# Peptides against a protein of PDB entry 7PB4, part 244

Target 1, 105 residues: chain A of PDB entry 7PB4
Amino acid sequence: KMLNIKEYKEKLLSTLGEFLEDHFPLPDRSVKKKKKNIQESSVNLITLHEMLEILINRLFDVPHDPYVKISDSFWPPYVELLLRNGIALRHPEDPTRIRLEAFHQ
Target 2, 218 residues: chain B of PDB entry 7PB4
Amino acid sequence: DALQMAVGYFEKGPIKASQNKDKTLEKHLKTVENVAWKNGLASEEIDILLNIALSGKFGNAVNTRILKCMIPATVISEDSVVKAVSWLCVGKCSGSTKVLFYRWLVAMFDFIDRKEQINLLYGFFFASLQDDALCPYVCHLLYLLTKKENVKPFRVRKLLDLQAKMGMQPHLQALLSLYKFFAPALISVSLPVRKKIYFKNSENLWKTALLAVKQRNR

## One batch from the design tools (peptide; made by RFdiffusion4, then SolubleMPNN)

Design b2_p19_8_s2 (from b2_p19_8, 11 letters changed)
Fold by OpenDDE base, seed 4:
Structure b2_p19_8_s2 (fold): chain B 105 residues (1-105), chain C 218 residues (1-218), chain A 19 residues (1-19)
Amino acid sequence: as target 1 above (105 residues)
Amino acid sequence: as target 2 above (218 residues)
Amino acid sequence: MAEQLLRLMVEELVILESQ
């Protein structure tokens, strides 16, 4: 039983990865050229897959404080995507923190 | 060839300059229909046209006609089905198109090359059970997809709640019976032992075409 | 375009992780 669930989960993660690459790719690095003097903090944006992994892990690892601090590696459109679709919730008192929706509760 | 031109037209969309857009559309649509019903479509053609039918690029009448002619020559790519499901979620297609898609998916189920990714979409199909128009066809699809690992307590509860709401529908009973088979401990309710599983005959729209496909692939 | 599907996929993953 456990092996089948694990395999199913792994396959689902793989399918999600492919899906995210196809439908929600990171913006090409080229668009950043036009804005002024803001130090190109070469902050490597994480993929939406990595962002979701962080959020899922936090939800299960720290269920009493499932919030993740939004870092500069979090592409703002991804954060907005998760929030508007009810996949993530913003912390009521700290707008810099988001959690995954607890779909299992 | 005429089919490639027709597929290319649907993919690229109507060229602005054509005064007779409707006649051109109808010509290409008839080309696709004729080839699909006579010979079936290649997997690549189905990939393109299925996405177009569900994307909302064209009107409901056109989308319906395209979807009705999604008849494979040999196989349907699982990836095409996954993409199609993504379009269903976007909500740009009509309710009637969604119903037709699930009917198509059930009818063409055996012609899909692999089922691994489709099985991963189990939860998405299950979520569509709440739609009264989709429910009969989704139950049939889930009946084809359900494995022991899919039978979870929360899904059992949802099915029982749906049965309480809709009554003892034959398609729902069929799915519940399968759930009881895989996980008898999760379903305490005595289900009537139905000897015959009754689903709406989704294949009826494609029956002749499916027979022809099976004959060509023998 | 695929945002609702994304939600459903994440929902399924969370449900699976809880099991």
Scores: peptide ipSAE 0.622, ipTM 0.603, DockQ to the pose 0.557; fails the geometry check
Fold by OpenDDE base, seed 1:
Structure b2_p19_8_s2 (fold): chain B 105 residues (1-105), chain C 218 residues (1-218), chain A 19 residues (1-19)
Amino acid sequence: as target 1 above (105 residues)
Amino acid sequence: as target 2 above (218 residues)
Amino acid sequence: MAEQLLRLMVEELVILESQ
């Protein structure tokens, strides 16, 4: 059966999700609260899957400005992972902005 | 069961600091080898042992021997293959282990229960064409996996560039011929009509074992 | 590493989205 492009895309997304959960899970926040007074800004970290979804959507929705601002919800190791693997690029003038690599161009 | 004890040893590691670690390892390895070549292994045993062989838990010699005895009794789980490919990415296995894995994957391809997830790894396998040691086996694997949807202009360009670099290799020609079959408009180059696709099948380490598996499952 | 597979999966996904 020829999988239509849509079905193939859906399967790829599912496989990517499972792959990310297995190999790039968020760090267990179970690090014991040592009581030091640092304001635990309860920043909810997003998954690598969600981060990639944001970047992919921005690339196609706003192709003339495909950059996403790095928020506090972006786990720094994930940002660095994407950059060092050439999956994402930093904005040349604003290091707080990243884009997905345009693999289709 | 001796096999269960052997698999458990590889999975959990040596429970006690036995003074004779090497003798114990060899005993369990021989047990796995003997059962695998005689009867084949269950899908669950292959799942465990294949992951161990590629994880870098043991030395290259042990990993090579484990991988050589990954002979199914009936089927191999697709999930085991996907996990194995993930370990290839981690780089804890030797180049020789990678080559052996691709040879194994081609040899065992028909015994894998499903191909849906493996087909999603098409891009990963295609990228491995750049490795000269892997290229012949990857071409064979891609020949088995390629669907019309996988034949894209950029992949055609990469294959033609690879052919320009390496020459008209039989395995590359086989893959290009398949690409031309699915998408004739993308390949303007006249490919020689080779009636026989020759992959290096002559050195299938598992030929006798695979015949035995097919005979038992009839 | 798993990182190489990630790149390839993302690359394929971007190519599919462009189609």
Scores: peptide ipSAE 0.622, ipTM 0.604, DockQ to the pose 0.573; fails the geometry check
Fold by OpenDDE base, seed 2:
Structure b2_p19_8_s2 (fold): chain B 105 residues (1-105), chain C 218 residues (1-218), chain A 19 residues (1-19)
Amino acid sequence: as target 1 above (105 residues)
Amino acid sequence: as target 2 above (218 residues)
Amino acid sequence: MAEQLLRLMVEELVILESQ
C-alpha cells in the first residue's frame, strides 16, 4: 500500500514536471552576452517543478515550520507566480520565507 | 499538401497581407474540415489545431469549427489534451467553446493514448462541476476518470451540495453512484439503484466520424 | 490560464500527500 502511494506520488510529480516544462520553462540561457559587468550570479536556477517539490516536502516533513527560505536558485518570477496564484504564502514576519498553501487543512 | 498548408496557416498566421484574409481563412478551414471528417487528423495536427482553437488566436466561430473537426485518424496525444485544458483556465475561450471541448473530450476519450496526466487534472474537472452548462459533460468525464483514490470526503460533500442545489440530475446520480461504489462509507444517502446510467450523448456530434475512425482502425 | 491549472494540480498533489 505505501509503495503504491509513493509510486503514485512520484508519477504525479513527474507528470507535473512535464506540464511545467511545457508551460513554465526557465528562460532560455541564450540571451546574448552583452558586455556589461552584470555579475553572472553563477547560481543555477531550479525548475518550477523542483521548487514545488521542495515546498510540498517541507509542508509535510516539517508541518510546524513549513516555510522555505527563498534562495538565489529561486527564479523571482516563479516565486511571484506561486504567490499571486495562492499556491504559496509569504511568512508574515519574514518576506524571504514562503510556504505552500495547506490545501488539505 | 493542402492540409499542411492549412495547418501552417493557422499555426504561423497569414504569411502575406492578403486583401482576402477571410477567404483564405475559410479556404484553409474547409480544407481541415474536409480531411478531418474524411480521414481524421494526425496526432500532430490535432496538437497544433487544438491549441489554436483554445488559445483565443482566432474568433469564437473559427475556434468552434476547429474543435468540431478535431477527429483523430488514430490517436490523440494526452499532452495535447493537457495543453487544451490549460487554455480553459486562461478564460479567453467562450462558454460555448468550453462546453464543446468537454463534449469533445468525452467523445474522444477512448482515442487518447494515455490517461495518466489527464487523471491528475481530476481536481480541475471536478471544480468545473459548478458551471451549470458544463456539469452534465463534466460528470460524464469524471465518471470515466474516477478512481477509488479520487473519492474523498470533501468531493462527496461538494457533490451532495450540488445535488441539493440542482436536484437529482441523472448525470450527477451516475457520478454519485460510482462514488458510492468506491467508498460506500462516505455516502450515507440512499441512491436510487439505477440499472442504466444516462449521460447526455456527447458523441452525437462526432458519431458518424467516430464510427468511421473505428472502422478504419480495425 | 496555465496558472490556474497549476494551482489545481498542486492542490491535488497536496491533498494526495495528506492521505
Scores: peptide ipSAE 0.620, ipTM 0.611, DockQ to the pose 0.510
Fold by OpenDDE base, seed 5:
Formats: sequence, structure tokens, C-alpha cells
Structure b2_p19_8_s2 (fold): chain B 105 residues (1-105), chain C 218 residues (1-218), chain A 19 residues (1-19)
Amino acid sequence: as target 1 above (105 residues)
Amino acid sequence: as target 2 above (218 residues)
Amino acid sequence: MAEQLLRLMVEELVILESQ
């Protein structure tokens, strides 16, 4: 029973990944930012799939502090997407921290 | 090929310069309809046209006609269905198009090549039970999709609540009976032993075409 | 609506993990 749930979760994550690649891809790096001197913060953005995986894992691994700190690798539009859709919540005292919604409680 | 030109027209959209856009649209639509009903469409053609029908690129009348002719020659790709469901979430299609899509999905269910990704959309389909217009068709779809792992206490509660709201509908009873089969401990309520599972006949729109597809694949 | 599907898929993942 438990093995089937884990396998199903992994498969669902994979399908979600494909879905996210199709509908919520990272912005193509190919937009030639005109060379204004804004330091190209070469921050490797993570996929929305990876972001969700981090948030889900944190919710269950550390249920007493389910919040993840927003890093520079978090593309701001993805954070806004998750918040807007009630998938994630901001920490009430620290806007730099977000948690996944506890849909199971 | 006339079909390739028609599919290409829908994919690329109307070229602005055509004076007779409506006649051109109708010509290509009739081409697709004729081929689909006679021979069925290839999986690739269904992928393109199904996406177009649900994207909101064309008006509701055109989308409805395209969706009605999504008849496979052999198989439908599950990826096409997943993409179609994603468009249902974007909300650019009418309520009537959503109903037609679920009817189509039930009617064409056996022609979908794989069910793995579709089974992962179980939660999405289950959420659509709250739509009174969709509910009968969604119950039928869920009846086809439901596995033991999908039968959870919260879904049982939602179905019982829905039955309390809508009354003892045949399609809800069919789904609840299946849930009781998989998880008898979750459903203490005595369900009336209905000898006949009754769903609205969604296949009626495609009955002749589906018979022809089954004969060609034999 | 892709956003709604995303929510539902995440909800399902959370429910599955809680089991």
C-alpha cells in the first residue's frame, strides 16, 4: 500500500513536471538584455517543478516550521503564481519565507 | 492534401488578407468533418485540432464543430487529452464546450492509447463534480478511471454531500457503488442494489463513427 | 485555468504525502 502511494506521488510529480514545462516554462534566457550595466546576476533560476518539490518536502519534513526562504533562484513570477492561487502562503512576520498550503489538514 | 491544408489553416490561423475569411473557414471545417466521419483522424491531427478547439482561438460555434469531429482513425494520444484538460483550466472555452469535451472523453475513452497521465488528473475531474452541468458526465468518467487508490475518505464525504444536495442521482449512485466495492469500510450507508448502472449515453453523438473505428481496428 | 489545474495537482500531491 505505502509503496504504491510513493510511486503514485513520483509519477504525479513527473506528470506535473511535464505540465509545468509546457505551460509555465522559465523565460528563455535568449532575451538579449541590452547591455545596461545591471550586473547580470547569473542566478540560476529553478523550475516551478523544483520549487514545488522543495515546498512539498519542507511541509512534511519539517511540519513545525514548514516555511522555505525565498532565494534568488526563485523566479518572482512563480512565487506570485503560487501565492495568488492559494498554493503557497507567506510567513506572517517574514515576507521572505513561504510555505505550501496544508491541503491535508 | 486537402486535410493537411485544412489542419494547417486552423493551426496557423486565418491569413488577414483573405477577403472571404468565413467561406475559407467553412471550406476547411467541412474538409475536416468529412475526413473525420469517413476515415477518422490521425493522432497528430487530433492533437492539433483538439488543442485549437479548446484554446479559444476561434468562436464557440467553430470550436463545437471541431470537437464533434475529433474521431480517431486508430488512437488518441493521452498527451492530447492532458493538453485539452489544461485548456479547460484556462477558462477560454464555453460551458457547452466543457460538457461536449467530457462527453467526447467518455465516448473516446477506449481509444486513448494510455491512461497513466489521465489517471493523475483524477483530482481535477473529481473537482468538476460540483458543476451541475458536468456532474453526470464526470461521474461516468470517474467510474471508468477510479482505482482503489483514488477512493479516499474525503472524496467519500464529498460524494455523500453531493448526494445530499442533488438527491439520489443514478450517476452518483453508480460511482458510490464503485467506491463501496473498493473501500466498503468507508461507506457504511446501504446503497440501493441497482441492478443496472445508468449513465447518460454520451456516445450517441459518435455511435456510428465509433462502430466504424472499431471495425477498422479489428 | 492552467493555474487551477496546478493547484489541484499540488493538492493531490499533498493529500497523497499525508497518507
Scores: peptide ipSAE 0.616, ipTM 0.613, DockQ to the pose 0.550; fails the geometry check

Design b2_p19_8_s3 (from b2_p19_8, 11 letters changed)
Fold by OpenDDE base, seed 1:
Structure b2_p19_8_s3 (fold): chain B 105 residues (1-105), chain C 218 residues (1-218), chain A 19 residues (1-19)
Amino acid sequence: as target 1 above (105 residues)
Amino acid sequence: as target 2 above (218 residues)
Amino acid sequence: MAEQLLRLMVEELVILESL
């Protein structure tokens, strides 16, 4: 039983990864640098897969404080995507913190 | 080849310059229909045309006709089905197209080469049970897909709640009976022992075509 | 929508992690 769950989980993770790459890729950085002096903060955006991994891990590792602080590596459209679909919840008192929905409770 | 030209037309879209766009569309659609019903389509042709039918590139009437002729010569690629399900999520297809797709998926289930990725979509299909128009066909699909590992307490609760809302539907009873078979401890309710599982299979639009496919592949 | 499938996949994954 446990082996089958592990295999199923691994397959699901793989399928999720492929799905995210196909449907929710990071924006191409190739938008032409129009010259305005905005400091190119070289913020490395993380994938939606990596973002979900962080949120899932936090939910299970620290169940009493399952919130993750939104970093500059979090692409704002991904945060909005997770929130509007009920995948993530914003902290009631701190809008810079989000948690994964506890679907197992 | 006339079929290759037709598939290429749907893939690339209408070439700008044709004055009679509708006549050209109808010609190519009839070509696809004729070949599909006579001989079936190759897996590659189904991959292309199925994606087109669900992408919203064409109108609902065209999409419906394309989907109705997704008849395999031999097999359907699982990848084509996964891509198709992804398009259902994007919401560019009509409700009638979604119903037709699930009917098609059930009808063609045995001709899909692999089921591994489709089985991973179990949760997606299960969520579609809440759609009253899809529910009968989704129950049939889930009946074909359900493994012991999929039978969870929360899914049992959702099915029982759905039964409470909709009444004792034959398709729900079939699925619940399967769930009870895999996990009898999760279903305390006495289910009527139905000797025959009845899904709305009587109107399989592809019955004749599927018989022909089976005869050709013998 | 792709967004609905995403939710369902994440839901299933969270359930599996709890098991």
Scores: peptide ipSAE 0.641, ipTM 0.525, DockQ to the pose 0.596; fails the geometry check
Fold by OpenDDE base, seed 2:
Structure b2_p19_8_s3 (fold): chain B 105 residues (1-105), chain C 218 residues (1-218), chain A 19 residues (1-19)
Amino acid sequence: as target 1 above (105 residues)
Amino acid sequence: as target 2 above (218 residues)
Amino acid sequence: MAEQLLRLMVEELVILESL
């Protein structure tokens, strides 16, 4: 029973990864080269997959404080996407912190 | 090739502002329909056209006609199905298109090359049970997809709640019976022993075409 | 939309993690 759930979860994660790459890719680095003045914030943006992994892990690892601080590695459109779809919630007192929705509760 | 030109028209859109846009569209649509029903479509053609039918690029009438002719020559790519399901969420397709899609998915289920990714969409399909128009077809799809690992207490509760709301429907009973088979401890309710499972989509729009496809691929 | 499917996939993952 447990093995099947784990396998199913792993497969779902894999499919989610592929789905995210297809539908929610990071903006191509190539287009930004032409406009001179945008400070190349050397910040490595994480994928939406990585962002979701962080949020899911935090929800289960620290259930009493499931909030993740939004870092510069969080692409703002991804944060907005998660919030507008009810996948994530903003902390009521700290707009720089978000949590995953507790869909299991 | 006339088919390639037709598919290209739907994919790229009309190149020239032709005064007879509707006539050109109808010509290409008829080309696709004729080939699909006679020979079936290649997996690549289905990938393109299925995406178009669900994207909302064209009107509901056109989308419906495209979707009705998504008949494979051999196989349908699982990726095409996953992409199609993603479009169902966009809300740009009509309720009738959604119903038709689920009917199509059930009808074409055996022609889909792989099921691994589709099985991962189990939760999405399960959520669609709440739509009264979709429920019969979704139950049939879930009946085909359900593995022991999918039978969870929360899904059992949702199915029982749905049964309480809509009554003991044949399609819902079929799914519940399968759930009871996989997890008898989760379903305390006595289900009537049905010797035969009946789904609303037992006779699909594609029956004749699918028979022809199966005969050609033998 | 791809966004709604994303929600459903994440919901399923969270549910599976809770089991």
Scores: peptide ipSAE 0.640, ipTM 0.547, DockQ to the pose 0.546; fails the geometry check
Fold by OpenDDE base, seed 5:
Structure b2_p19_8_s3 (fold): chain B 105 residues (1-105), chain C 218 residues (1-218), chain A 19 residues (1-19)
Amino acid sequence: as target 1 above (105 residues)
Amino acid sequence: as target 2 above (218 residues)
Amino acid sequence: MAEQLLRLMVEELVILESL
């Protein structure tokens, strides 16, 4: 029973990953916007899949503090997407921290 | 090939310069319809056209006609179904198109090559039970998809609540009976032993076409 | 919206993890 749930979860994550790549890809770096001198903070943005994985893991690994600090690797539109859809919640006192919604509670 | 030109027209969209856009559209629709009903469509053609029908690229009448001719020659790709479900979420299709899609999905269920990803969409389909227009068809779909692992206490509660709201609907009773089979401890309520599982519209719009597909693939 | 499907998939993942 437990093994089947883990395998099902892994498959769901994989399917979600593919879905996210198709429907919510990171913005192509290929838009050569002209070199205006703004320091291209070479921040490697993480995928929405990776972001969700972090949030899910934090929810279960640290249930008493399920909040993740928004890093520069978090693409702002993804954060907004998660918040807008009720998938994530902002910390009431720290807007730089978000948690996954506890759908199981 | 006339079919390739028709599919290409729907994929690329109407070329702005055509004076008779409606006649061209109708010609291509008729081409797709004729091939689909006679021979079925290849999985690749279904992938393209199904996405178009649900994307909101064309009007509801066109989308309905395209969706009605999504008849496979052999198989439907699971990926095409997943993409189609994603379009349902975007909300660019009409309520009637959603109903038709679920009817299509139930009708074509056996022709879908794999069910692994579709089974992962179980929660999405289950959430659609709240739509009164979709509920009968969603119950039928869930009846086909439900595994023991899907039968959870919260889903049982939602089904019982839905039954309390809608009454003892045959499609809900069928699904609840299946849930009781998988998890008898979760359903204390005595369900009437229905000798026959009855889903509305067992006569799908595609019955004749599907019989022909099954005969060709034997 | 693809966004609704995303929510439902995440909801299912969270439910599965809680089991």
Scores: peptide ipSAE 0.640, ipTM 0.543, DockQ to the pose 0.565; fails the geometry check
Fold by OpenDDE base, seed 4:
Structure b2_p19_8_s3 (fold): chain B 105 residues (1-105), chain C 218 residues (1-218), chain A 19 residues (1-19)
Amino acid sequence: as target 1 above (105 residues)
Amino acid sequence: as target 2 above (218 residues)
Amino acid sequence: MAEQLLRLMVEELVILESL
């Protein structure tokens, strides 16, 4: 039973990864819009997969405070995507923090 | 060949300069239909055309005709099905196209090369049970997909709630009976022992074609 | 549709992690 759940989970993660790469790829780094003055902090944007992994891990590792601080590595369109689809929730008092929806509760 | 030209037309879209776009579309559509019903389509052709049919690139009439001719020569790639399901989520296809897709998926289920990724979409299909038009076909699909690990208390509750709302539908009873088989402790309700599982014959649209496919692959 | 599928996949993943 446990092996089947693990295998199923691994397959789901793989399928999710492929799905995210196909439908929600990071924007090509090439759109250097010349905004003048802001130091190109070459903030490495994380994939939506990595973002979801962080959110899922936080939900289970720290269930009493399942919120993750939005870092500069979080591509804003991904944050918006998660929020508008009810996958994530914004902290009511701190808009810089988001949590994964507790679908298991 | 004529099929490659037709598939290429659907993939690339109508070339702007063609004065007679509708005649060209119809010509290519008939080519695909003729080959699909006669010989079936290669997995690659199904991948392309199935994606097109669900993407909303063409009108509902065209999409419906394409989807009706998604008949495999040998196998359907599971990846094509996953991509197709992704398009169902984008909402660019009509309700009738969704129904047709689930009918197609049930009819072609045995021709899908693998079921591993499709099984991962179990939750998605289960959520589609709430659509009254989809429910009969989704129940049939879930009946084919359901493993013991999929039978969860919350899904049992949802099925019982649906039964309370819709009544004792044969397709819902079939699925509930399977759930009870895998997890008797989760279903306290006495289900009538139906000796025969009755799903809507999704295969009826493709019955002749499926027989031909089975004959060619023997 | 892709967004709805994403939600459902994540939902299923969260449910699986809770098991």
Scores: peptide ipSAE 0.639, ipTM 0.550, DockQ to the pose 0.586; fails the geometry check

